# Peptides against a protein of PDB entry 1EMU, part 46

Target 1, 132 residues: chain A of PDB entry 1EMU
Amino acid sequence: PPYLKWAESLHSLLDDQDGISLFRTFLKQEGCADLLDFWFACTGFRKLEPCDSNEEKRLKLARAIYRKYILDNNGIVSRQTKPATKSFIKGCIMKQLIDPAMFDQAQTEIQATMEENTYPSFLKSDIYLEYT

## One batch from the design tools (peptide; aimed at target 1 D15 Q17 I20 D37)

Design b2_p30_4_s4 (made by RFdiffusion4, then SolubleMPNN; from b2_p30_4, 19 letters changed)
Fold by OpenDDE base, seed 4:
Parts: structure tokens; sequence; C-alpha cells
Structure b2_p30_4_s4 (fold): chain B 132 residues (1-132), chain A 30 residues (1-30)
């Protein structure tokens, strides 16, 4: 069953709509759903091709991600990303240098946070265990 | 296979929805 694959890797969990739904529910209860939302936002952002038609959209999205997750010092994403990483992102926003990879380091750090903390906890949660 | 393709499409929809919500919030703040 798919839920067995979810326990094998975070990648498998995040590659399944049902897995994502359960994991997000768990994260919300833990007050850290922003970790997952940010992770997916970064993925989506990176996929946007830099071109004339996407310039405005990419800039707006980058600003949105920055303002919601990075600028908020009380947010979990901000707390789980390194100052240098946040400073780099801020610099990109201020300079309007919106490279598709500008959030890659932050995404990596948030992924590591999930791998080391929330993902293992999820596998031990009532939400996951009751589903299995 | 078809099942894998379907899963990928579902994930894509999730990502798109998240991005749309972010853009919506950004526009409301402006």
Amino acid sequence: as target 1 above (132 residues)
Amino acid sequence: DEEEKKRKEEIEKIIEKIMEELLKEEEEEE
C-alpha cells in the first residue's frame, strides 16, 4: 500500500496527494504547516521559466514567498532557515534578481528540518497510524 | 504508467494552488 512507501522516504510521502494531505494535517496540528507549503512553493517557483510573459508573475511570487515565510521572524520557516540564506533571498528581492534557484538553499534547509523532525514525528502520529 | 502520471498531475495541482494563494495574498497586501 502507498502508506508503506510514505514510511520509506519523505520523497514518497510528498509524491502522493493522500500522503500530503495527512502530513499537512499533522503539521497544522503542530503549528508548522508553513514548512510544507513553503517547500511546495519553492518547487513551483523554480519550475516557472524566466521569460517576458512570466517576469511579473515570478517577481510577485518571489515577493510573496519572501514576505510570508522569510520576512516573518516569528514564522517557523524563518526560524528554520539560516540567517545567511535569508539575507541572500532578501538581497535577491531588493535587487530584483529573481533567479529560479533563489530559494533552493532555503528549500533544502526546510527539507532537512522536515526530514529530521516533523517527518519522523508524523510516522509516529495518530494521524498516520490510524490511517494504516 | 498511467497511475504515476495521475499522481504527478495531482501534485502539480497542489503546487499550483499554493502558488495561487500566495499571489492572492500578495495582491491583497498591495
Scores: peptide ipSAE 0.682, ipTM 0.928, DockQ to the pose 0.848
OpenDDE base, seeds 1, 2, 3, 5: peptide ipSAE 0.677, 0.677, 0.674, 0.677; ipTM 0.927, 0.927, 0.927, 0.927

Design b2_p30_5 (made by RFdiffusion4)
Pose (drawn by RFdiffusion4):
Structure b2_p30_5 (pose): chain A 132 residues (1-132), chain P 30 residues (1-30)
Amino acid sequence: as target 1 above (132 residues)
Amino acid sequence: GSATDDVAEVVADALLNEENLDTVLEEFFS
């Protein structure tokens, strides 16, 4: 059963659309859906190839991720990401040197944040328990 | 996997187009 696999690893949960939907509903109710949206945004950004034809799109996307999740140090993703990590990301944006992996470290930190609090809470939540 | 890639693409496109993520994702998961 897919719902049982979700309890075995966060990667199993985020590899199933039903699992993602349920988990995001939980996070939305807890006021922190940005954690998951950012996690997927980093993955989406990284899969774009660094060719000339994608240059403009990638710069706009890197800026968008930076502006929404990294810029103001008050949002949940910004609060859960390290200062040196955000500093590096800002440097990449300003120099316009955006490697596909530039958000990897921030993604890892956000991933650990979900594994440490919201993911376990989700597995013990009414939403999950009802679904199962 | 495919679900991860699809969601990632939707989220990345929505951010690029400055679209509301709650509306886009609620339509996507519906």

Design b2_p30_5_s1 (made by RFdiffusion4, then SolubleMPNN; from b2_p30_5, 15 letters changed)
Fold by OpenDDE base, seed 5:
Structure b2_p30_5_s1 (fold): chain B 132 residues (1-132), chain A 30 residues (1-30)
Amino acid sequence: as target 1 above (132 residues)
Amino acid sequence: SAARDEVSELVAEALLEEKDLDEVMDQYFS
């Protein structure tokens, strides 16, 4: 069943609608849903291919991601991303160099945070165990 | 996956429109 695959990898969990729903619910209870939301935001951003028709949309989205998750020093995403990573993103925003990969390093770091902390905790949570 | 793609697009659109993500996610998963 799918829930067994969720325990095998975070990748499998995030490929399943029910898995995402349960995991996000768990993260909200832990006060760290921003980790997952940021991860999905980065994925969504990267999918927007650079072209004339996407220029304004891509810039607006990049700025929104930056302001919501990176700029706030008290936010969990900001606390779990390295200063060099955040400064790079800031630089891209200021220079308006909006490459599809500009959030890749930050996404990787947040993914590592989830892999090391929240994902293992989720598999031990009542939410997951009661689902199985 | 389809689920990952849909959620990523949903989050991106919510951020563009400055919508509350909890509200958007609750609606999507309900």
Scores: peptide ipSAE 0.818, ipTM 0.974, DockQ to the pose 0.912
OpenDDE base, seeds 1, 2, 3, 4: peptide ipSAE 0.818, 0.817, 0.816, 0.816; ipTM 0.974, 0.974, 0.974, 0.974

Design b2_p30_5_s2 (made by RFdiffusion4, then SolubleMPNN; from b2_p30_5, 14 letters changed)
Fold by OpenDDE base, seed 1:
Order: sequence, then structure tokens, then C-alpha cells
Structure b2_p30_5_s2 (fold): chain B 132 residues (1-132), chain A 30 residues (1-30)
Amino acid sequence: as target 1 above (132 residues)
Amino acid sequence: SSARDAISELVAEALLEEKDLDEVLDAYFS
């Protein structure tokens, strides 16, 4: 069943609607849903192909992600991303150089945080275990 | 489209529209 695949990799968990739902519920209880939301935001951003018609939308989204998750020094995403990574993102925003990959490093760092902390905890949680 | 892709797009649009992600995602998962 899918829940067994979720235990094999975070990738499998994050590619399953039920898995995502349960994991996000868990993260909300832990006060760190922003980790997952940011991860999905980065994925969504990267999927927007650069073109003239998307330029304003991409810039607006990049700014929104930056303001919500990177600029907020009290946020868990900001605390779990390297200063150099955040500085790079800020630079892209200020220069309006909005490359599809501009959040990749930050996404990687947040993914690593989940892999090493919240994901293992989720697999030990009542939410997951009761689902099995 | 995978669930990941769908939710990624949903999150992106919610951020663009400055909507509450909890409300948006709760509605999606209900």
C-alpha cells in the first residue's frame, strides 16, 4: 500500500495526496508547516516557464515567496536556510533576475531539514501509525 | 499530473493571490 512507500522515501510521501495531507497535518501540529509549504512553493515557481507573458507573474511569485519565507527572520524556513542562500535569493529579487532555479538551493536545504528531522518524526507519529 | 504538481501549482497560486494556505489546502484535501 502507498503508506509503505511513504516510509521508504520522502519523495514518495510528497508525491501522494494522502501522504501530503497527513504529513502537513503533522507539521502543523509541530508548528513547522512552512517547511512543506515553501518546498511546494519552490516547485511551483520552478515550473513556470520564463517568457514575456509570464515575466510579471514570475516576479510577483518570487517576491511573495521571498517575503513570506526568506525575509521573515523568525520563520522556520529562514532559520533553516543558510545565510548565503538567502542572500543569493535577495540578490535575485533586487536585481529582478528571476531564474527558474533561483530557489533550488533553498529548497534543497529545506528538504534536507525535513529528511533529517520532521520526516522521520512523522513516521513515528500517531498520525502515520494509526493510518497504517 | 501528479499530486505533487497539482499541490505545487495550488500553493503558488495561493501565494500570488495572498490567500491563507491553510484554508486553501484544507479545502483541497477535504
Scores: peptide ipSAE 0.818, ipTM 0.973, DockQ to the pose 0.854
OpenDDE base, seeds 2, 3, 4, 5: peptide ipSAE 0.817, 0.816, 0.816, 0.817; ipTM 0.973, 0.973, 0.973, 0.973

Design b2_p30_5_s3 (made by RFdiffusion4, then SolubleMPNN; from b2_p30_5, 13 letters changed)
Fold by OpenDDE base, seed 1:
Structure b2_p30_5_s3 (fold): chain B 132 residues (1-132), chain A 30 residues (1-30)
Amino acid sequence: as target 1 above (132 residues)
Amino acid sequence: SSARDAVSELVANALLEELDLDEVLDKYFS
């Protein structure tokens, strides 16, 4: 069943609607849903192909992600991303150089945080175990 | 489209529209 695949990799968990739902519920209880939301935001952003028609939308989304997750120093995403990574993102925003990959490093760092902490905890949680 | 793709798009759009992510995603997963 899918829940067994979820235990094999975070990738499998995040490719499954039920997996995402349960994991996000768990993260909300832990007060760190922003980790997952940011991860998905980055994925969504990267999928927007650069072109004239998307320029304004891409910039607006980049700014929104930056303001919500990076700029807030008290946020868990900001605390779990390296200063150099955040500075790079800020630079992209200020220069309006909105490359599709501009959040990749931050996404990687947040993914690593989940891999090392919240994902293993999820697999030991009542939410997951009761689902099995 | 995978679940990942769908959720990614939902989150992105919610951020663009400054919607509450909990409301958007709770609705989606309901």
Scores: peptide ipSAE 0.827, ipTM 0.975, DockQ to the pose 0.861
OpenDDE base, seeds 2, 3, 4, 5: peptide ipSAE 0.825, 0.825, 0.825, 0.826; ipTM 0.975, 0.975, 0.974, 0.975

Design b2_p30_5_s4 (made by RFdiffusion4, then SolubleMPNN; from b2_p30_5, 15 letters changed)
Fold by OpenDDE base, seed 1:
Structure b2_p30_5_s4 (fold): chain B 132 residues (1-132), chain A 30 residues (1-30)
Amino acid sequence: as target 1 above (132 residues)
Amino acid sequence: SEARDRISELVTEALLEDKDLDKVLDEFFS
């Protein structure tokens, strides 16, 4: 069943709507749903191909992601990303150099945080175990 | 995956519109 694949890798969990739903519920209870939301925001942002018709949309989205998750020093995403990574993103925003990969390093760092902490905890949680 | 694609689009659209992500995603997962 799918729930067994979820235990094999975070990637498998994040490929399944039910898995994502349960994991996000768990993260909300732990006060760290922003980790997952940011991860998906980065994924969605990277998919937007740079072109004349997308320029304003991409810039607006980049600014929204930056203001919500990176600029907020009290947020868990900001606390779990390296200063150099946040500085790079800020630089991209200020210079309006909006490369599709500008959030890749931050996404990698947040993914590592989930891999090392929240994902293992999720697999030990009542939410997951009661689902199995 | 299809799920990942849908959710990433929902999240980015919600951010663009300054919508409450919990509300948007709760509705989607309901």
Scores: peptide ipSAE 0.832, ipTM 0.976, DockQ to the pose 0.882
OpenDDE base, seeds 2, 3, 4, 5: peptide ipSAE 0.830, 0.830, 0.830, 0.830; ipTM 0.976, 0.976, 0.976, 0.976

Design b2_p30_6 (made by RFdiffusion4; failed a check: the pose's geometry)
Pose (drawn by RFdiffusion4):
Structure b2_p30_6 (pose): chain A 132 residues (1-132), chain P 30 residues (1-30)
Amino acid sequence: as target 1 above (132 residues)
Amino acid sequence: SPSEVTSPEALDYAESITDTLLAEEEALEE
């Protein structure tokens, strides 16, 4: 059963659309869906190839991720990401040197944040328990 | 290192998040 696999690893949960939908509903109710949206945004950004034809799209996307999740140090993703990590990201944006992996470290930190609090809480939540 | 998703539906979701953010940034630049 897919719902049982979700309890075995966060990666299994985020590899199933039903799991993502349920988990995002839980996060939305807890006021922190940005954690998941950012995690997927980093993955989406990284899979874009660094060719000339994608340059403009990539720069705009890197700025968008930075503006929404990294810029103001008050949002949940910004609060859960390290200062040196955000500093590096800001440098990449300003120098316009956006490597596909530029958000990897921030993504890892957000991933650990979900594994540490919201992911375990989700597995004990009414939403999950009802679904199962 | 970050983890990866492999299913088409999860990848499609990642692309939809990036498209939404990109549209908002283009609108802000205009």

Design b2_p30_6_s1 (made by RFdiffusion4, then SolubleMPNN; from b2_p30_6, 13 letters changed)
Fold by OpenDDE base, seed 2:
Structure b2_p30_6_s1 (fold): chain B 132 residues (1-132), chain A 30 residues (1-30)
Amino acid sequence: as target 1 above (132 residues)
Amino acid sequence: MPMEVTSEEALAIADEIVEKLLEEEEKEEE
């Protein structure tokens, strides 16, 4: 069953709707659901290829991601991203240079945080164990 | 470099989160 694959890799968990739902519930209880939301926001952002028809949308989205997750120094995402990474993103926003890959480094760092901390904890949680 | 999801359901969740962020951005501009 899918829940066995979730224990094998974070990719299997994040590629499954039920896995995402349970993991998000766990993260909310831990006060760090923003890790997952930011990760998926970056994924969605990268899918928007630059063109005249979506230029405004891409800029607004980049600004929204920046303000909600990067600029908030009290947020879990900001605390788990390196200063140089946040500075680069800020620069892109200020210069309005919105490359599809501008959040890649930040997404990688948040992914590492999940791999090292919240994902292992999730597999030991009552939420996951009771589901199995 | 980041890990990529491939399932339709996971990609749909990404799209939903994007749309929510855009809605919030629009409200802040008003």
Scores: peptide ipSAE 0.775, ipTM 0.952, DockQ to the pose 0.867
OpenDDE base, seeds 1, 3, 4, 5: peptide ipSAE 0.774, 0.773, 0.773, 0.774; ipTM 0.952, 0.952, 0.952, 0.952; seeds 3, 5 fail the geometry check

Design b2_p30_6_s2 (made by RFdiffusion4, then SolubleMPNN; from b2_p30_6, 13 letters changed)
Fold by OpenDDE base, seed 5:
Structure b2_p30_6_s2 (fold): chain B 132 residues (1-132), chain A 30 residues (1-30)
Amino acid sequence: as target 1 above (132 residues)
Amino acid sequence: SPMEVTSPAALAIADEIVEELLKEEEEEEK
């Protein structure tokens, strides 16, 4: 069943609707749902093709992601991303150089945080165990 | 590079989060 695949890899968990729902519920209880929301925001951002018709939308989205997750010094995403990574993103926003990959490093760092901490904890949580 | 998801459900969630962020950005610009 799918819940066994979730225990095999974070990829299996994040690629499954029920897995995402349960994991997000767990993260909310831990006060760190922003980790998952930021990760998916970056995924959605990267999918937007850079073209004339998408330029305004992509810039607005980049600003939104930056202000909500990177600029918030009290946020879990800001605390789990490296200063150099945050500075790079700030530079892209200020220069209006909105490359589809501009959040890749930050997304990778947040992904590592989930892999090392919240994902293992989720597999030991009552939420996951009661589901199985 | 970051890990990629490919299921329609996961991609739909990404799109939903994007749309919510854009709505919030629109309100902040007012």
Scores: peptide ipSAE 0.781, ipTM 0.957, DockQ to the pose 0.897
OpenDDE base, seeds 1, 2, 3, 4: peptide ipSAE 0.780, 0.779, 0.779, 0.779; ipTM 0.956, 0.956, 0.956, 0.956

Design b2_p30_6_s3 (made by RFdiffusion4, then SolubleMPNN; from b2_p30_6, 13 letters changed)
Fold by OpenDDE base, seed 2:
Formats: C-alpha cells, structure tokens, sequence
Structure b2_p30_6_s3 (fold): chain B 132 residues (1-132), chain A 30 residues (1-30)
C-alpha cells in the first residue's frame, strides 16, 4: 500500500495526495506547516513558464513567496535557509530577474530540513502509525 | 536540486498553493 512507500522516501510522501494531507496535519501540530507550503509554492512557481503574458504574475508570485517565507525572521523557513540563499532571492526580485529556478536552492534547503527532522518524526507519529 | 513531483494530485496542489499566494498578494495591494 502507498503508506509503505511513504516510509521508504520523502519523494513518495510528497507525491501522494493522502500522504501530503497527513504530513501537513502533522506539521501543523508541530507549528511548521510553512515548510511544506513553501516547498509546494516553489514547485508551483517553477512550473510557470516565462513569457510576456506571465511576467506580471510571476513577479508578484516571487514577491509573495519572498515576503511570506523569506523575510519572516520568526518563520521556520527563514530560519532554515542560508543567508546567501536569501540574499540571492532578494537580488533576483530587486533586479526583476525572475528565473523559474530562482527558488531551487531555498527549496532544496527546506527539503533537507524535512528529510533530517520532520519527515523522520512523522513516521514515528501517532498520525502515521494509526493510519497504517 | 529539489525533488520533482509527478502525480496530477501533487501538481494540482502546487498550483493551488500558488493561487492562494497570488490572492493574498492582491488583497495586500488593496
């Protein structure tokens, strides 16, 4: 069953609707749901192809991601991203150079945080164990 | 690099998160 695949890799968990739902519930209880929301925001952003019709939308979205997650000094995403990574993102926004991959490094760092901390904890949680 | 999701459900969720952020951005501009 899918829940066994969730225990084998974070990729399997993040690619499954039920897995995402349970993981998000767990993260909310831990006060760190922003990790998952930011990760999916970056994924959605990268899927928007650069073109004249998407230029304004992509710029606004990049600014929104930056303000909500990167500039929030009290937020878990800000605490788990490197200063150089945050500086790079700021530079892209200030220069209005909105490349689809501009959040890749930040997303990778947040992904590593999940791999090392919240994902293992989720697999030991009552939420996951009671589901199995 | 970051993991890439491939299921339609996961991709749809990514789109929904983006839509929510854009809606919030619009409200802040008002």
Amino acid sequence: as target 1 above (132 residues)
Amino acid sequence: GPLEVTSPEALQLAEEVVEKLLEEELKEEE
Scores: peptide ipSAE 0.717, ipTM 0.940, DockQ to the pose 0.897
OpenDDE base, seeds 1, 3, 4, 5: peptide ipSAE 0.715, 0.716, 0.716, 0.717; ipTM 0.940, 0.940, 0.940, 0.941; seed 1 fails the geometry check

Design b2_p30_6_s4 (made by RFdiffusion4, then SolubleMPNN; from b2_p30_6, 13 letters changed)
Fold by OpenDDE base, seed 3:
Structure b2_p30_6_s4 (fold): chain B 132 residues (1-132), chain A 30 residues (1-30)
Amino acid sequence: as target 1 above (132 residues)
Amino acid sequence: MPMEVTSPEALELAEKVVEELLEEELKEEE
């Protein structure tokens, strides 16, 4: 069953609708749902193809991601991303150089945070165990 | 390089999150 695959890798969990739902519920209870939301925001951002018609949209989206998750000093995403990574993102926005991969490093760092902390905790949570 | 999801459901969620962020950004600019 899918829930066994979730225990094998974070990828299996994040690629499954039910897995995402349960994991997000768990993260909300832990006060760190922003980790998952940011991760998916970065994924969605990277999927937007650069073109003339998307230029303004992509810039606005980059600013939105930056302001909500990176600039928020009280946010868990900000606390779990390195200063150099945040500075790079800020630089891209200030220069309006919006590469699809500009959030890749930040997404990787947040992914590592989930891998090391919240994902293992989720597999020991009542939410996951009751589902199994 | 970040991990990538491939399922339609996961990709749809990514799109939804992006859409909500854009809506919030527009409100902040008002």
Scores: peptide ipSAE 0.707, ipTM 0.938, DockQ to the pose 0.908
OpenDDE base, seeds 1, 2, 4, 5: peptide ipSAE 0.704, 0.705, 0.705, 0.706; ipTM 0.937, 0.938, 0.938, 0.938

Design b2_p30_7 (made by RFdiffusion4)
Pose (drawn by RFdiffusion4):
Parts: C-alpha cells; structure tokens; sequence
Structure b2_p30_7 (pose): chain A 132 residues (1-132), chain P 30 residues (1-30)
C-alpha cells in the first residue's frame, strides 16, 4: 500500500502524487506549505541544463526562487536556512553565476527541517490517519 | 529520484490552485 511506504521515508512520500497532495494539504493547514514548494522548486531548477538557450529562463527562475523564499528573512524557508547558505545564494544571484546545484545546500536544510518536524507530525495527523 | 512528469504535475496543480507561487510555476512549466 502506497500510504505505508510513505511512512518509511520522506523520499517515498514525495515520489507519490497522492502523498504529495496530502502532505501539502497538511502543511498548508500548518501554515508552512512553502517548505515543500521550495523543495520541489530547487529540484525543478537543477534539472534545467546550463546551455545558452536556457540562460535567460534560468536566471529569471533563480531570482524568483531567491525573491520568494530566500530574500526576506521572515518567511519560513528563509528562517529555516542558514545565514552562510543564504549568503552564497545571494552571491550567485548578484554575480549571475547560477550553477544548477546552487540551491542544493538550502534544499538539504529544508529537507532536514521537514524530516525533523512536519513530516513526523504528518504521519501522526488526522489527515494521514483518515486517509489510511 | 523526482521525475520530470512528477514535477510537471506538481507545478501544473500549483499554477491552477495557488497564486502565491504563480511566477515560479510558470517559469518551471515554460
């Protein structure tokens, strides 16, 4: 059963659309869906190849992720990401040197944040328990 | 591993339902 696999690893949960939908509903109710949206945004950004034809799209996307999740140090993703990590990201944006992996460290920190609090809470939530 | 289809489905749903991430979703889906 897919719902049982979701309890075995966060990666199993985020590899199933039903799992993602349920988990995001939970996060939305807890006021922190940005954690998951950012996690997927980093993955989406990284898969774009660093060729000339994608350069403009990638720069706009890197800026968009930076502006929404990294810029103001008050949003939940910004609060859960380390200062040096955000500093590096800002440098990449300003220098326009955007490697595909530039958000990897921030993604890892956000991933750990979900594994540490919201993911376990989700597995004990009414939403999950009802679904199962 | 996160597949391209899964990313497509995820950002298509966000584009339809959540205006707060529209700019990122449009760029991912373009």
Amino acid sequence: as target 1 above (132 residues)
Amino acid sequence: SVSDDLLHDYFTELLEEDSSVTEIAELILS

Design b2_p30_7_s1 (made by RFdiffusion4, then SolubleMPNN; from b2_p30_7, 10 letters changed)
Fold by OpenDDE base, seed 1:
Structure b2_p30_7_s1 (fold): chain B 132 residues (1-132), chain A 30 residues (1-30)
Amino acid sequence: as target 1 above (132 residues)
Amino acid sequence: EISDELLRAYFQELLETDPSVAEIAELLLS
């Protein structure tokens, strides 16, 4: 069953709507759902292919992600991303150089945080274990 | 890789339940 694959890799968990639902519920209880929301926002942003028609949209989205997760010093995403990474993102926003990969390093760092902390904890949680 | 369908489903749910992510969700869903 899918829940066995969820325990094999975070990627398998994040590729399954049911798995994501349970994982996000767990993260909300832990006060760190922003980790997952940011991760998916970065994925969505990167999937927007740059073109003349969506340039303004991409800039707006980049700014929104920046304001929500990077600029908020009290947020868990900001606390779990390196200063140099946040500085780079800020620079992109200020210069309006909105490359599809501009959030990749931040996403990697947040993914590592989940891999090392929240994902293992999820697999030990009542939410997951009672589902199995 | 995350499918477009999965991504849309994710942010559609957020749009319905979390106003603080509405701007991001709306932009990704547009």
Scores: peptide ipSAE 0.814, ipTM 0.974, DockQ to the pose 0.897
OpenDDE base, seeds 2, 3, 4, 5: peptide ipSAE 0.813, 0.812, 0.813, 0.814; ipTM 0.974, 0.974, 0.974, 0.974

Design b2_p30_7_s2 (made by RFdiffusion4, then SolubleMPNN; from b2_p30_7, 10 letters changed)
Fold by OpenDDE base, seed 1:
Structure b2_p30_7_s2 (fold): chain B 132 residues (1-132), chain A 30 residues (1-30)
Amino acid sequence: as target 1 above (132 residues)
Amino acid sequence: EISDELLKAYFTELLETDPEVKEIAELLLS
């Protein structure tokens, strides 16, 4: 069943709508749902192909992600991303150089945080175990 | 690779339940 695949890799969990629902519920209880929201926002942003018709949209989205997760020093995403990574993103925003990959390093760092902490904890949680 | 459909479902639900990500969700869903 799908729940067994969720335990094999974080990617398998994040590629399943039921899995991410349970995982996000768990993260909300832990006060760190922003990790997952940011991860999906980065994925969504990267999937937007640059062109003249969506240039303004991409800039607005990049700014929104930046303001919500990177600029907020009290947020868990900001605390779990390296200063150099955040500085790079800030530079892209200020220069309006909005490359599809501009959040990749930050997403990688947040993914590592989930892999090392919240994902293993989720697999030991009552939410997951009672589902199995 | 996360499908467009899964992304849409994710942020559609967030748009309904979490006002703090409204701006991001609306931009991704537009």
Scores: peptide ipSAE 0.773, ipTM 0.965, DockQ to the pose 0.884
OpenDDE base, seeds 2, 3, 4, 5: peptide ipSAE 0.770, 0.771, 0.769, 0.766; ipTM 0.965, 0.965, 0.965, 0.964

Design b2_p30_7_s3 (made by RFdiffusion4, then SolubleMPNN; from b2_p30_7, 12 letters changed)
Fold by OpenDDE base, seed 1:
Structure b2_p30_7_s3 (fold): chain B 132 residues (1-132), chain A 30 residues (1-30)
Amino acid sequence: as target 1 above (132 residues)
Amino acid sequence: EISDELLEAYFSDLLKTDPSVKEIAELLLS
């Protein structure tokens, strides 16, 4: 069943709507749902192919992600990303150099945080175990 | 690789419960 695949890798969990639902519920209880929201926002952003017709949209989205997750020094995403990574993103925003990969390093760092902490904890949680 | 369908479902659900991500969700869903 899918829940067994979720325990095999974070990727398997994040590729399953039911798994994501349970995982996000768990993260909300832990006060760190922003980790997952940011991760998916980065993925969505990267999937937008740059062109003249979507330049404004991509800039707006990059700014929105930056303002919510990177600029907020009290947020968990900001606390779990390296200063150099955040500075790079800020630079991209200020220079309006909006490369599809501009959030990749930040996403990697947040993914590592989930891999090392929240994902293992989720697999030990009542939410997951009672689902199995 | 996360599918477009999964992303759409994710942020559509967020719009129902979390107004703080409205701007991001709407941009991704547009």
Scores: peptide ipSAE 0.797, ipTM 0.971, DockQ to the pose 0.891
OpenDDE base, seeds 2, 3, 4, 5: peptide ipSAE 0.795, 0.795, 0.793, 0.792; ipTM 0.971, 0.971, 0.970, 0.970

Design b2_p30_7_s4 (made by RFdiffusion4, then SolubleMPNN; from b2_p30_7, 8 letters changed)
Fold by OpenDDE base, seed 1:
Structure b2_p30_7_s4 (fold): chain B 132 residues (1-132), chain A 30 residues (1-30)
Amino acid sequence: as target 1 above (132 residues)
Amino acid sequence: SISDELLRSYFTELLETDPSVKEIAELLLS
């Protein structure tokens, strides 16, 4: 069953709607849902191919992600991303140089945080174990 | 990689449950 694959890799968990639902519920209880929301926001942002028609949209989205997760010093995403990474993102926003990969490093760092902490904890949680 | 369908489902649900993500979700779903 899918839940066995969820325990084999974070990737398999994040590729399954049911797995994501359970994982996000767990993260909310831990006060860490922003990690997953940011990760998916970055993925969605990167999937938007630059063109004249979506330039304004991409800029607005980049700004929104920046304001919510990077600029918020009290947020878990900000606390789990390196200063140089946040500085780079700020620079992109200020210069309006909105490359599809501008959040990649931040996403990698947040993914590492989940991989090392919240994902293992999820697999030991009542939410996951009772589902199995 | 994450499918477009999965992304849409994720942020559609967030729109219904978390107003703090509204701006991001609406932009991604537009």
Scores: peptide ipSAE 0.798, ipTM 0.971, DockQ to the pose 0.898
OpenDDE base, seeds 2, 3, 4, 5: peptide ipSAE 0.796, 0.794, 0.796, 0.794; ipTM 0.971, 0.970, 0.971, 0.971

Design b2_p30_8 (made by RFdiffusion4)
Pose (drawn by RFdiffusion4):
Structure b2_p30_8 (pose): chain A 132 residues (1-132), chain P 30 residues (1-30)
Amino acid sequence: as target 1 above (132 residues)
Amino acid sequence: SEEAQLNAIKEAFTKLLGEETAEELIELIE
């Protein structure tokens, strides 16, 4: 059963669209869906190839992720990401040197944040328990 | 799955740059 696999690893949960939907609903109710949206945004950004044809799209995307999740140090993703990590990301944006992996460290920190609090809480939530 | 991850990425991109741009980015990823 897919719902049982979700309890075995966060990666199993985020590899199933039903799992993602349920988990995002839980996060939305807890006021922190940005954690998951950012996690997927980093993955989406990284899969774009660094060729000339993609250069403009990549820069705009990197700026968009930075503006929404990294810029103001008050949003949940910004609060859960380290200062040096955000500093590096800001440098990449300003220099316009955006490697595909530039958000990797921030993604890892956000991933650990979900594994540490919201993911376990989700597995003990009414939403999950009802679904199962 | 790949499809589930692409739907999730599309939703994340739509929240950042709108649906039209998200669709173009997804086509590049595919």

Design b2_p30_8_s1 (made by RFdiffusion4, then SolubleMPNN; from b2_p30_8 with E3A Q5R N7A K10R L17V T21E E27A)
Fold by OpenDDE base, seed 1:
Structure b2_p30_8_s1 (fold): chain B 132 residues (1-132), chain A 30 residues (1-30)
Amino acid sequence: as target 1 above (132 residues)
Amino acid sequence: SEAARLAAIREAFTKLVGEEEAEELIALIE
């Protein structure tokens, strides 16, 4: 069953509708659902093909990601990303150089945070165990 | 699945730019 795959890989968990739902519920209880929203925002952002017609929308989205997750020093995403990474993103925003990969390093760092902390905890949680 | 990822991305985008613009962005990814 899918839940066994979830225990083998965070990627498998985040590739499954039920897995995402359960993990989100867990993260919300832990006060760190922003980790997941940021991760998926970055995933989606990278999929947007740059073109003249999409420039303003991509910039707006990038700015929104920056303001909500990177600029907010009280947020868990900001606390779990390196200063140099946040500085790079800020630079991209200020220069309006909105490359699809501009959030990749931040996403990697947030993914590492989940891999090392929230994901293992999720697998030990009542939410996951009761599902199995 | 792709559908699961897109749904999660839509939710993430919605929290950032609103439902309408999120749907427009998702349409570009689909």
Scores: peptide ipSAE 0.837, ipTM 0.977, DockQ to the pose 0.932
OpenDDE base, seeds 2, 3, 4, 5: peptide ipSAE 0.836, 0.837, 0.837, 0.837; ipTM 0.977, 0.977, 0.977, 0.977

